# Ledger of designs, part 203: peptides against a protein of PDB entry 4AID

Target 1, 242 residues: chain A of PDB entry 4AID
Amino acid sequence: FDIKRKTIEWGGKTLVLETGRIARQADGAVLATMGETVVLATAVFAKSQKPGQDFFPLTVNYQEKTFAAGKIPGGFFKREGRPSEKETLVSRLIDRPIRPLFVKGFKNEVQVVVTVLQHDLENDPDILGMVAASAALCLSGAPFMGPIGAARVGWVDGAYVLNPTLDEMKESKMDLVVAGTADAVMMVESEIQELSEEIVLGGVNFAHQQMQAVIDAIIDLAEHAAKEPFAFEPEDTDAIKA

## One batch from the design tools (peptide; made by RFdiffusion4, then SolubleMPNN)

Design b2_p28_4_s4 (from b2_p28_4, 11 letters changed)
Fold by OpenDDE base, seed 1:
Structure b2_p28_4_s4 (fold): chain B 242 residues (1-242), chain A 28 residues (1-28)
Amino acid sequence: as target 1 above (242 residues)
Amino acid sequence: KKFYNLPPPEELIKELEEEIKKKVKELA
């Protein structure tokens, strides 16, 4: 198999982006690892628009496959038939920054699925899922004007912390999730405990600076592993509103 | 929810591969 891999040090952790081992039938597929947390992002898109399609049919699904280490060899899959609150929230966190980056007028169905395969109980898979989804889209050939990067910023002991662990987050006065391109912040989501606006804005800037290494890593992976761009020309009527 | 640091089960990977294969066919 032609497996391509990019590895970077990011926030004191090894980030690995891999493609070509799993889900090769998808348009894009990325196995992303940070610590011992592992996610699979897949991107699949329709090669034609449905007749009468008037909106962009993007679906983003984040799912945490809970393995019960039960008495059964192979583990018991609890398929909870409904997304958890976390799964719903993270699906939206991934959707928000990527949706605006599709070429205007593109109304082919796009499905992004992020599956948590492993969780180390230290590294939250949400940021990793955002990164993996971005990478999978960049590899897919879909008319996606990414990559996006993402970062979580904490405020611990009077300092910014990049992608704090779940234990460090208990001591954090800030849970700041930022996603953006190389040039722009696309999304901010924050829970703040009595911090100044200056500290929060500084956190956004810190996140945007720290995600550049991830953006560069996705670009490098895409240069070596992306599919040919899908030939999409927006109808002239959609181009004038940019 | 307790997540276990278990390697992704081959069965999960197979299921995901089948789901993706189905979706690819639905979008083709």
Scores: peptide ipSAE 0.325, ipTM 0.777, DockQ to the pose 0.017
Fold by OpenDDE base, seed 4:
Structure b2_p28_4_s4 (fold): chain B 242 residues (1-242), chain A 28 residues (1-28)
Amino acid sequence: as target 1 above (242 residues)
Amino acid sequence: KKFYNLPPPEELIKELEEEIKKKVKELA
């Protein structure tokens, strides 16, 4: 197996991005690890557009598989066959920043699946899932103008905290999730407890700065492991509908 | 505690591999 791995220190934790061991039949597949939380992101895309396809058919599914070895928080209410509230929310968090980054006119079906394989009860799989999904898309050859990075920012004891643990989040006055490219913030989701706009904006900037190391790590992984870019030329007719 | 990309349970990996293989076939 040709396994490629990138490891970085990120917010005082080790982030590992790995490809080539699992899900090799996907267009892109990344196993991402932070602490003892592990996610598998897979990207699969159709090599042709369906006749009459008028919209971009992107599906993003985040799923937390309940394993006998660990109760994932919120897993007790998972009825087989329905996404939990968390799975639905995180699927949207991943979808929002990636959807705009596909080449205009690309209407081939794209499926991104993020599966939580392990949860350490400290590191939330959502941020890791966003990073892994970005990496899987960059490896896939799909016409995706990523990578995106992602970060959670807390506000604890009057300071920004990158990717606070679930325990640190109990003391945090901010739950700020940011996703973006190297150049731009693409998505912000926030829950704020009595903080100034200045602190919140500073948190967005902090997140965007801190995610650059992740973006660079995805680029480095893609340089060594990405598939050849899918040959896609936008139809001239889609350029005229600006 | 840090561990780096330990494989999930083999049964789960197999299930995921089958699901992905199905999706790849559906989109091919």
Scores: peptide ipSAE 0.322, ipTM 0.766, DockQ to the pose 0.018
Fold by OpenDDE base, seed 5:
Structure b2_p28_4_s4 (fold): chain B 242 residues (1-242), chain A 28 residues (1-28)
Amino acid sequence: as target 1 above (242 residues)
Amino acid sequence: KKFYNLPPPEELIKELEEEIKKKVKELA
């Protein structure tokens, strides 16, 4: 196995991004670990557009498989193939920041799947899933203008906390999830309890600053493990007007 | 309580790899 790994310290936790061990048949595949939470992100894309495809067919699926769920509080043995509320929300959370970063006119089918393999009961797989999905897309060769980083910011004891634990989140007055590129914030999702706009905006800025280390880690991984870029030329619709 | 980090079951990884392999074939 040609295994590539990037490890960083991030918010007082070890983040590991690994590729080449499993799911090698995908266009991109990343095993991401934060603490003892582990996710597998895979990206697969069609090498041609379907005739008559009028929209960008991106599907993002976040899933918490039963073996991880046996340790996840409230994880019932879901035998049945309908996503949970959490799985649906996290799938959207991952979709939102990545969708606008595909090259305009690219209408090949893209599937991103994030699977929780392990949960430590401290680190929520959602942020890790966002990071892993970003990394998998950057490795895939798809015309994705990432990477994105992501971060959760809490407000605990009058301070910002990067990626608070599930226990710290019970004491947090803010659940702020931010995703962005090196240059821009792409998505903000927030639940806030009686905090000033200044604290919230400061939280967005803090998140965007803190995610740069993740973006850099994805870039470093991609430099060593990315596939050749898929040759996509958008149809020059302007060439028909001359 | 040390939550025993049971490694992801090899069976789950295999299932996921089969699902991905199926999807890759469907998109080829």
Scores: peptide ipSAE 0.301, ipTM 0.768, DockQ to the pose 0.016
Fold by OpenDDE base, seed 3:
Structure b2_p28_4_s4 (fold): chain B 242 residues (1-242), chain A 28 residues (1-28)
Amino acid sequence: as target 1 above (242 residues)
Amino acid sequence: KKFYNLPPPEELIKELEEEIKKKVKELA
């Protein structure tokens, strides 16, 4: 197997992005690890557009498999067939920043699936899932103008904390999830307890700065492991302004 | 309890690879 791996230190934790070992039938597949939390992201896209397709058919599915449920708080009640509230929310968190980055006019079906394989009870799989999904898309050859990075920022003891543990989050006055490109913030989701706008804006900036190392790691992985770009000619949407 | 980083059971990797194979076929 041609296994390619990128490892970085990120927020005092080791982040590993790996491709080529499993899920090789996908267009892109990334095994991402932070601490002992492990996710598999896969990207698959149709090589043709369906006749009469009028919208971009992107589907993002975050899932925590039942075998991981014995290690995941609240995983005991996954009835077969419906996503949990967490799975639905995290699927949206991943979808929001990636959807705008597809080339305009691309209406081929795209499926991104993030599967939690292991949870360490310290590192939340959501941020890791966002990073892994970004990496899988960059490897896939889909017309995706990524990568995105992502970060969670806490406010603990009067300081910003990058990707706080689940225990540190109990003491945090902020749960701030940020996703963006190298150049721009694409998504902010926040729950805040009595913090100034200055602290919140500083948290967004801190997140965007800290995610650059992840963006660079995805680029480095893609330079070595990406598939050839899918030949797609964007529809000249400027021709409709006549 | 230190949960040893047990790689996902080989059975789970196979199940995931089968699910991915199915999705690839559904999009082809």
Scores: peptide ipSAE 0.316, ipTM 0.768, DockQ to the pose 0.016

Design b2_p28_5_s1 (from b2_p28_5, 19 letters changed)
Fold by OpenDDE base, seed 5:
Structure b2_p28_5_s1 (fold): chain B 242 residues (1-242), chain A 28 residues (1-28)
Amino acid sequence: as target 1 above (242 residues)
Amino acid sequence: AAAEAEYRAALARWKAEKEAMYAKAKAL
């Protein structure tokens, strides 16, 4: 087993990105851990385009499995067979920043699956899932121009808090989720209580700065474990207009 | 400042390497 691992300290917590042990049948697979929250991200892509495929068929599926649900706040009533509202929202949260980073003209089916394996009751798996999905795509050989980083920012006692715990979030006046590349913010999602635009913009900048360490960790992992880029011929959309 | 510039340079190199690999794969 060629297991590659990157470990960083991030927001006072240990972030671990691991590949090569689990889901080796995927194009990319990353086991990500923050505290005792554990997620598995897998990326799989089709090696051919379907005839007449007009759109990029990306599917992102975030799942909190029932075995983890006994330790997940609100997880006790997961009906088998339908995503919860949380799972649907987090799937979209992961999709939004990654979708625009695929090479134009790539229309092969891509499936990203993020599975929560463990929850520590402190660290929300959503941010960890975004990071893991980014890492899995970077390892896969898919034409993904990531990595993305992600961060949650709270506002507690007049200060920014990186990835607040679920308990700290009860006292937070901000739930700000940011995802981006090293060069750009790709997505902002925010719930804010009576904060100035200056504090919010400062939170976006803080998130973007703090996610650089994660982006670096994904790059370092990819340098050691990425598959060769998948060779594909983009449909020459210019050749159909001539 | 210097670490951020080195980082942006490393990312730019990695993106350029990926783009060059995809460009090579498109030319084969």
Scores: peptide ipSAE 0.020, ipTM 0.516, DockQ to the pose 0.065; fails the geometry check
Fold by OpenDDE base, seed 2:
Structure b2_p28_5_s1 (fold): chain B 242 residues (1-242), chain A 28 residues (1-28)
Amino acid sequence: as target 1 above (242 residues)
Amino acid sequence: AAAEAEYRAALARWKAEKEAMYAKAKAL
């Protein structure tokens, strides 16, 4: 097995990105670990456009497996065959920052699946899932102009906390999720309790700064394990307006 | 400071390589 691994220290925790052991049938596959939380991201893309495809058919599916559900908050109420509210929300959180980074005119089907394999009850798999999805897309050869990083920022005892634990989040006055490239913030989602706009903007900047180490780790992994970029001719959508 | 500059340079190379490959694929 040609296994490639990148390990970094991130927010006082070890982040591991691994490829080549699992899901080798995917275009890209990354096993990401932080603490004892483990996610598998897979990226698959069609090698041709469907006839009459007028929009970019990206599907993102975040899912928490039933064997982990007994340890996942809200996992006990999963009806088989329908996403939970959490799974639906996290699927959208992953979709939002990655969708605009595909090359304009690419209309081949893309499927990103993020599966929670293990949950430690400290490290939320949503941020880890965003990172893993970004890494899997960068490895896939799909026309994805990432990587993205992601970070959660809390406000605990008058300080910013990178990726607070679920217990630290109970004391946090802020739940700020940020995703971005090295150069730009692509998405902000925030729940705030009585904080100034200055603290929130400072939190966005803190998140964007702290996610650079993750972006680096994805690039380093991709330099050693990425597939050749998929050659495609974008349909000249400008030729239909002439 | 040096690590950040090396990073920005690595990212810029990676983006430029991807853009060049997709631009080449568009020109074929």
Scores: peptide ipSAE 0.021, ipTM 0.523, DockQ to the pose 0.058
Fold by OpenDDE base, seed 3:
Structure b2_p28_5_s1 (fold): chain B 242 residues (1-242), chain A 28 residues (1-28)
Amino acid sequence: as target 1 above (242 residues)
Amino acid sequence: AAAEAEYRAALARWKAEKEAMYAKAKAL
């Protein structure tokens, strides 16, 4: 097995990005671990555009599957077939920052699947899922102008906290999720309790600073394990405006 | 053609930026 692994310390936790063990049939596949929370991200893209494809067909699917050995908190017996509200929300959180980073005119079908394999009850899989999806896309050879990083920021005892635990989040006055490239913030989602705009903006800047180590880790993994860039010719849509 | 060239150029920038960061980190 040609396994490539990157390990960093991130917010006082060990982040591991691994490729080459699982899902080798995907264009990109990353096993990501933070603490004892584990996710598998896979990226698959079609090698041709469908005739008459007018829009970019990106699908993102985040799934918290109860593998037979892991207690996922709030694991109501998920009847096979409907995403939970959480799975729907996190699928959108992953979609939002990655969708605009595809090369204009690429209209091949792209499927990103993030599967929670293990949950430690401390580290939420959503941020880890965003990071893993970014890494899987960077490895795939798809025309994705990533990587993105992601971070959650809390406000606990008058300070910013990077990726607070589920218990620390109960005391947090802020749930701020940020995603971005090295150079730009691409997405902000925030729930705040009685905080100034200055504290919230400072939280966005803190998140963007802290995600640089993750971006660098994805680049490092891609340098050693990425597929060759997929050669494609975009359909010339500008010829219809002449 | 242009979009593929931009994508290849982006991958080349990632390598160059990383080499520059490692050069800076070795000089501190």
Scores: peptide ipSAE 0.079, ipTM 0.582, DockQ to the pose 0.078
Fold by OpenDDE base, seed 1:
Structure b2_p28_5_s1 (fold): chain B 242 residues (1-242), chain A 28 residues (1-28)
Amino acid sequence: as target 1 above (242 residues)
Amino acid sequence: AAAEAEYRAALARWKAEKEAMYAKAKAL
């Protein structure tokens, strides 16, 4: 197995990005670990556009498998065959920042699947899933102009906390999820309890600064393990508007 | 500041390399 791995310390936790062990049939596949939480992200894209395809057909599916559900809070109550509310929300959190970063005119089907394999009950798989999806897309050869990074920011005891644990989040006045490139914030999702706009804006800036190390780690992994960029000609959408 | 500027420059190079690879693939 040609296994490539990047390891960084991030927010006092070890982040590992690994490719080449599993899901080799995907265009990109990343096994990501933070603490003892483990996710598999896979990216697959069609090599041709469907006739009459008028929109970009990106699908993102975050899922927590039943074998991990025995450790996931509320996982025992998953009705077979329907996404939980969490799985639906996290799928959207991953979709929102990545969708704008595809090259304009690319309309081949893209499927991103993030599977939670292990949960440590401290590190939420959502942020790890966003990072892993970004990495898998960067490795795939798809016309994705990422990477994105992601971070959760809490406000505990009058300070910003990077990727608070599930226990620290009980004491947090902020649940702020940020995703972005090195250059820009692409997505903010926030639940705020009695905090000033100044503290929230400071949290967005803090998240964007802290995610740079993750973006760098994805670039370093991609430089060593990315597939060649997929050759495609964007349909000249300007010729249809004339 | 300097590390951030160097990082933004590295990402800009990576984007430009991707764009150049896509442009080469379009010219083939």
Scores: peptide ipSAE 0.023, ipTM 0.539, DockQ to the pose 0.070

Design b2_p28_6_s1 (from b2_p28_6, 16 letters changed)
Fold by OpenDDE base, seed 5:
Structure b2_p28_6_s1 (fold): chain B 242 residues (1-242), chain A 28 residues (1-28)
Amino acid sequence: as target 1 above (242 residues)
Amino acid sequence: SVEEAVKHLHPRLAAAYLARAERERAAA
């Protein structure tokens, strides 16, 4: 087994990115751990475009399976077969920053699946799922211009907190989720209680700075573990204008 | 080519792929 692992300290927690142990049938597969929260991200892409495909068929599915539900707050009553509101929201949260990072003209089917395997009741799997999905795509060989990083920022006792625990979030005046590349913020989602624009903008900058360590960790993993890049030639849209 | 396939990837990943392809060509 050629297992590759990257470990970093991130916001006072150990982040582990692992590949090569499970889901080998996927184009990319990453087991990501933060504290005792564990997610599996898989990326699969079609090697050909469907005839007449006019849009990019990206599907992102975040799921918290029933076996993890015994450790997930409110997870006991997940009805089999329909995404919860949380699963739907997190699937969109992962989709938003990654969708624009595929090479223009790439219209092969792409499926990203993030599965929560374990929850520690402290670390929300959403941020970890974003990181894992990014890593799985970078490993896959898909024409993906990532990685993205992601971070949650809280505001507790007049300070920014990176990836606050579920308990710290009860006291937080901010739930700010940021995703981006090394060079750019790609997505911001925020719930804010009576904070100045300056504090919020500072939170976005803080998140973008703090996610660089994660971006670097994904790159370090992918430099050694990424599959051969998919040979995609974008249709020269300029050749049709001649 | 590998060069065309990596042109849109992160620069460090592109460099890693190119370096791998060079090593494989030199070993052949």
Scores: peptide ipSAE 0.434, ipTM 0.856, DockQ to the pose 0.552
Fold by OpenDDE base, seed 4:
Structure b2_p28_6_s1 (fold): chain B 242 residues (1-242), chain A 28 residues (1-28)
Amino acid sequence: as target 1 above (242 residues)
Amino acid sequence: SVEEAVKHLHPRLAAAYLARAERERAAA
C-alpha cells in the first residue's frame, strides 16, 4: 500500500487528508479527518464521452452512513434509499463550486461520492466533505481546474470564527459557508442574524483567506499521489460556442 | 503529452505533473 498523508493545523483543529488505503478502484479517493469526524470522498470519471451527450454529466452524492447518522442531530430513521434533506443540501453545496471548474467541452460522466464514516458531534461533515471531494478530484487525473477549498465562518463574541463547532454555532450570529479556488470565490451560502453587509463581506474574505492552507494541502497531496492527467482536448466547436 | 494534459490544471498541479514526468524520464 502506498499511503500518502497530509496533515495541517486548521482553525485550531487537525485536518488529515489520506489516500492509498481505501477505495483504490476509484480514479481518486481521499479519507479526510477533522477532529473525530471522518469522510471518504471518491471520484470516478469515464474515459470517453457517450454518443450524443449534450451536457456535462456530473453527479455528486453526499451520504451519511447509518452508524454515523445515529449520532447526527435530527437523524430520523433514514428510510433506506432516499437522501435526507441534509444529504441533498450538502450534495448541492459540493456540486456548485466544482461544476464550473471542469474544462469546457468535457462531457464525460463524472461521479463524486462523499460518505460520512464518523461524526464527532463538533465538526460538521459538510466542510470536510467539500475538501475531500476537491482532493479526490485533484488526485483522479480528471480535467478539473481545482482544487477548491471550503470554510464555515461564524460570528461569535464580535469576531470571525473558522469552522465553529456545533456548540459554538448556537452562539453564532452567522452561518457562512464559502468555497473557492486559490484565486476566486466560487460559492457562498449564508444564514445571517442582524449583521451588517460589511461584516458578511469580511466573513467571505476571511473564509477565502483561511481556505488557502487547505488548497495548499490538497496540492501537496496531489503532487505525491495524483494519477496521470487525462489527456483531453476540447473540440474546437465547443470553444467557439462560448 | 503530459504538457497538453496539464494545460487546464491549476499551475501548481501542472508543475507537479511536469516535474514528475521529468524525474521519470531522468530515471529511465
Scores: peptide ipSAE 0.436, ipTM 0.859, DockQ to the pose 0.668
Fold by OpenDDE base, seed 1:
Structure b2_p28_6_s1 (fold): chain B 242 residues (1-242), chain A 28 residues (1-28)
Amino acid sequence: as target 1 above (242 residues)
Amino acid sequence: SVEEAVKHLHPRLAAAYLARAERERAAA
């Protein structure tokens, strides 16, 4: 097996991005680990557009499988066959920042699947899932203008905390999820308790600064492990309007 | 071409693909 791995220290935790071991049938596949939380992201894209396709058919599915349910808070009560509220929300958190980064006019089916394989009860797999999905897309050869990074920012004892643990989040006055490219913030989602706009804006900036190391790690992995880029020429939409 | 396919990618990824294609052409 040709296994490629990138490891960084990120927010006092070890982040590992690995490819080449699992899901080799996907266009991109990344096993991502932070602490003892483990996710598998896969990206698959169609090599042709369906006749009459009028929108970009991107599907993002975050899932916490039943084999991990024994380690996931509330996982034992997951009804088979329907996404939980968390799975639905995290699927949207991943979708929002990546959707605008596909080349305009690309309307081939794209499926991103993030599966939680292990949960350590400290590191939430949502941020890790965003990072893994970004990495899987960059490895796939799809016409994707990523990577994105992602970070959660807490506010604990009057300071910003990068990717607070589930226990630190109980004491946090902020749950701020940010995703972006090296150059731009693409998505902000926030739950805030009695904090100034200045602190929140500072949290967005802090998140964007802290995710640069993750963006660089994804690029480093992709430079060595990415598949051949899909030859996509956007239809000259300006030529059809003439 | 590879050069056209990489136009929309991150600049570092584009450079890596171009450098790979050059190495493959030089080894052929």
Scores: peptide ipSAE 0.428, ipTM 0.853, DockQ to the pose 0.643
Fold by OpenDDE base, seed 3:
Structure b2_p28_6_s1 (fold): chain B 242 residues (1-242), chain A 28 residues (1-28)
Amino acid sequence: as target 1 above (242 residues)
Amino acid sequence: SVEEAVKHLHPRLAAAYLARAERERAAA
């Protein structure tokens, strides 16, 4: 197995991004670990556009499978075949920041699947899933202008906390999820209790600063493990305005 | 070409792909 691995310390936790062991049939595949939470992200894209395709067919599926469910909070009620509310929400959280980063005019089918393999009951798989999906896309050779990083920010005891544990989040006055590129914030999702706009904006800036290490880690991994870039020529849409 | 495909990638990834393509051309 040609296994490539990047390890960083991130918010006092070890983040590991690994490729080359699992899902080799995918265009990109990343096993991501934070603490003892483990996710597998896979990216697959079609090498041609379907005739008559008028929209970008990106599908993002976040799944917390039953084999991990014994350690997943609320996992006891997962009926086979329907996404939970959490799985639906996290799928959207991953979709939102990545969708605008595909090259304009690319309408080949893209499937991103994030599967929770293990949960430590401390580190939520959603942020890890966002990071893993970004890494898998960067490895795939798809015309993706990533990576994105992601971070959760809490407000505990009058300070910002990067990726608070599930227990720290019970005391947090903020649940702020941010995703972005090195240069720009792409998505903010927030639940806030009695905090000033200044603290919230400071939280976005803190998240964007803290995700740079993750972005760099994805780039470092992709520099060594990415597939050849897909040759895509965007249709010159400017020719229709003449 | 690789040079055209990388125009839409992160600059560091673009540089890595170009450097790979140069190594492959030099080995052929």
Scores: peptide ipSAE 0.431, ipTM 0.855, DockQ to the pose 0.599

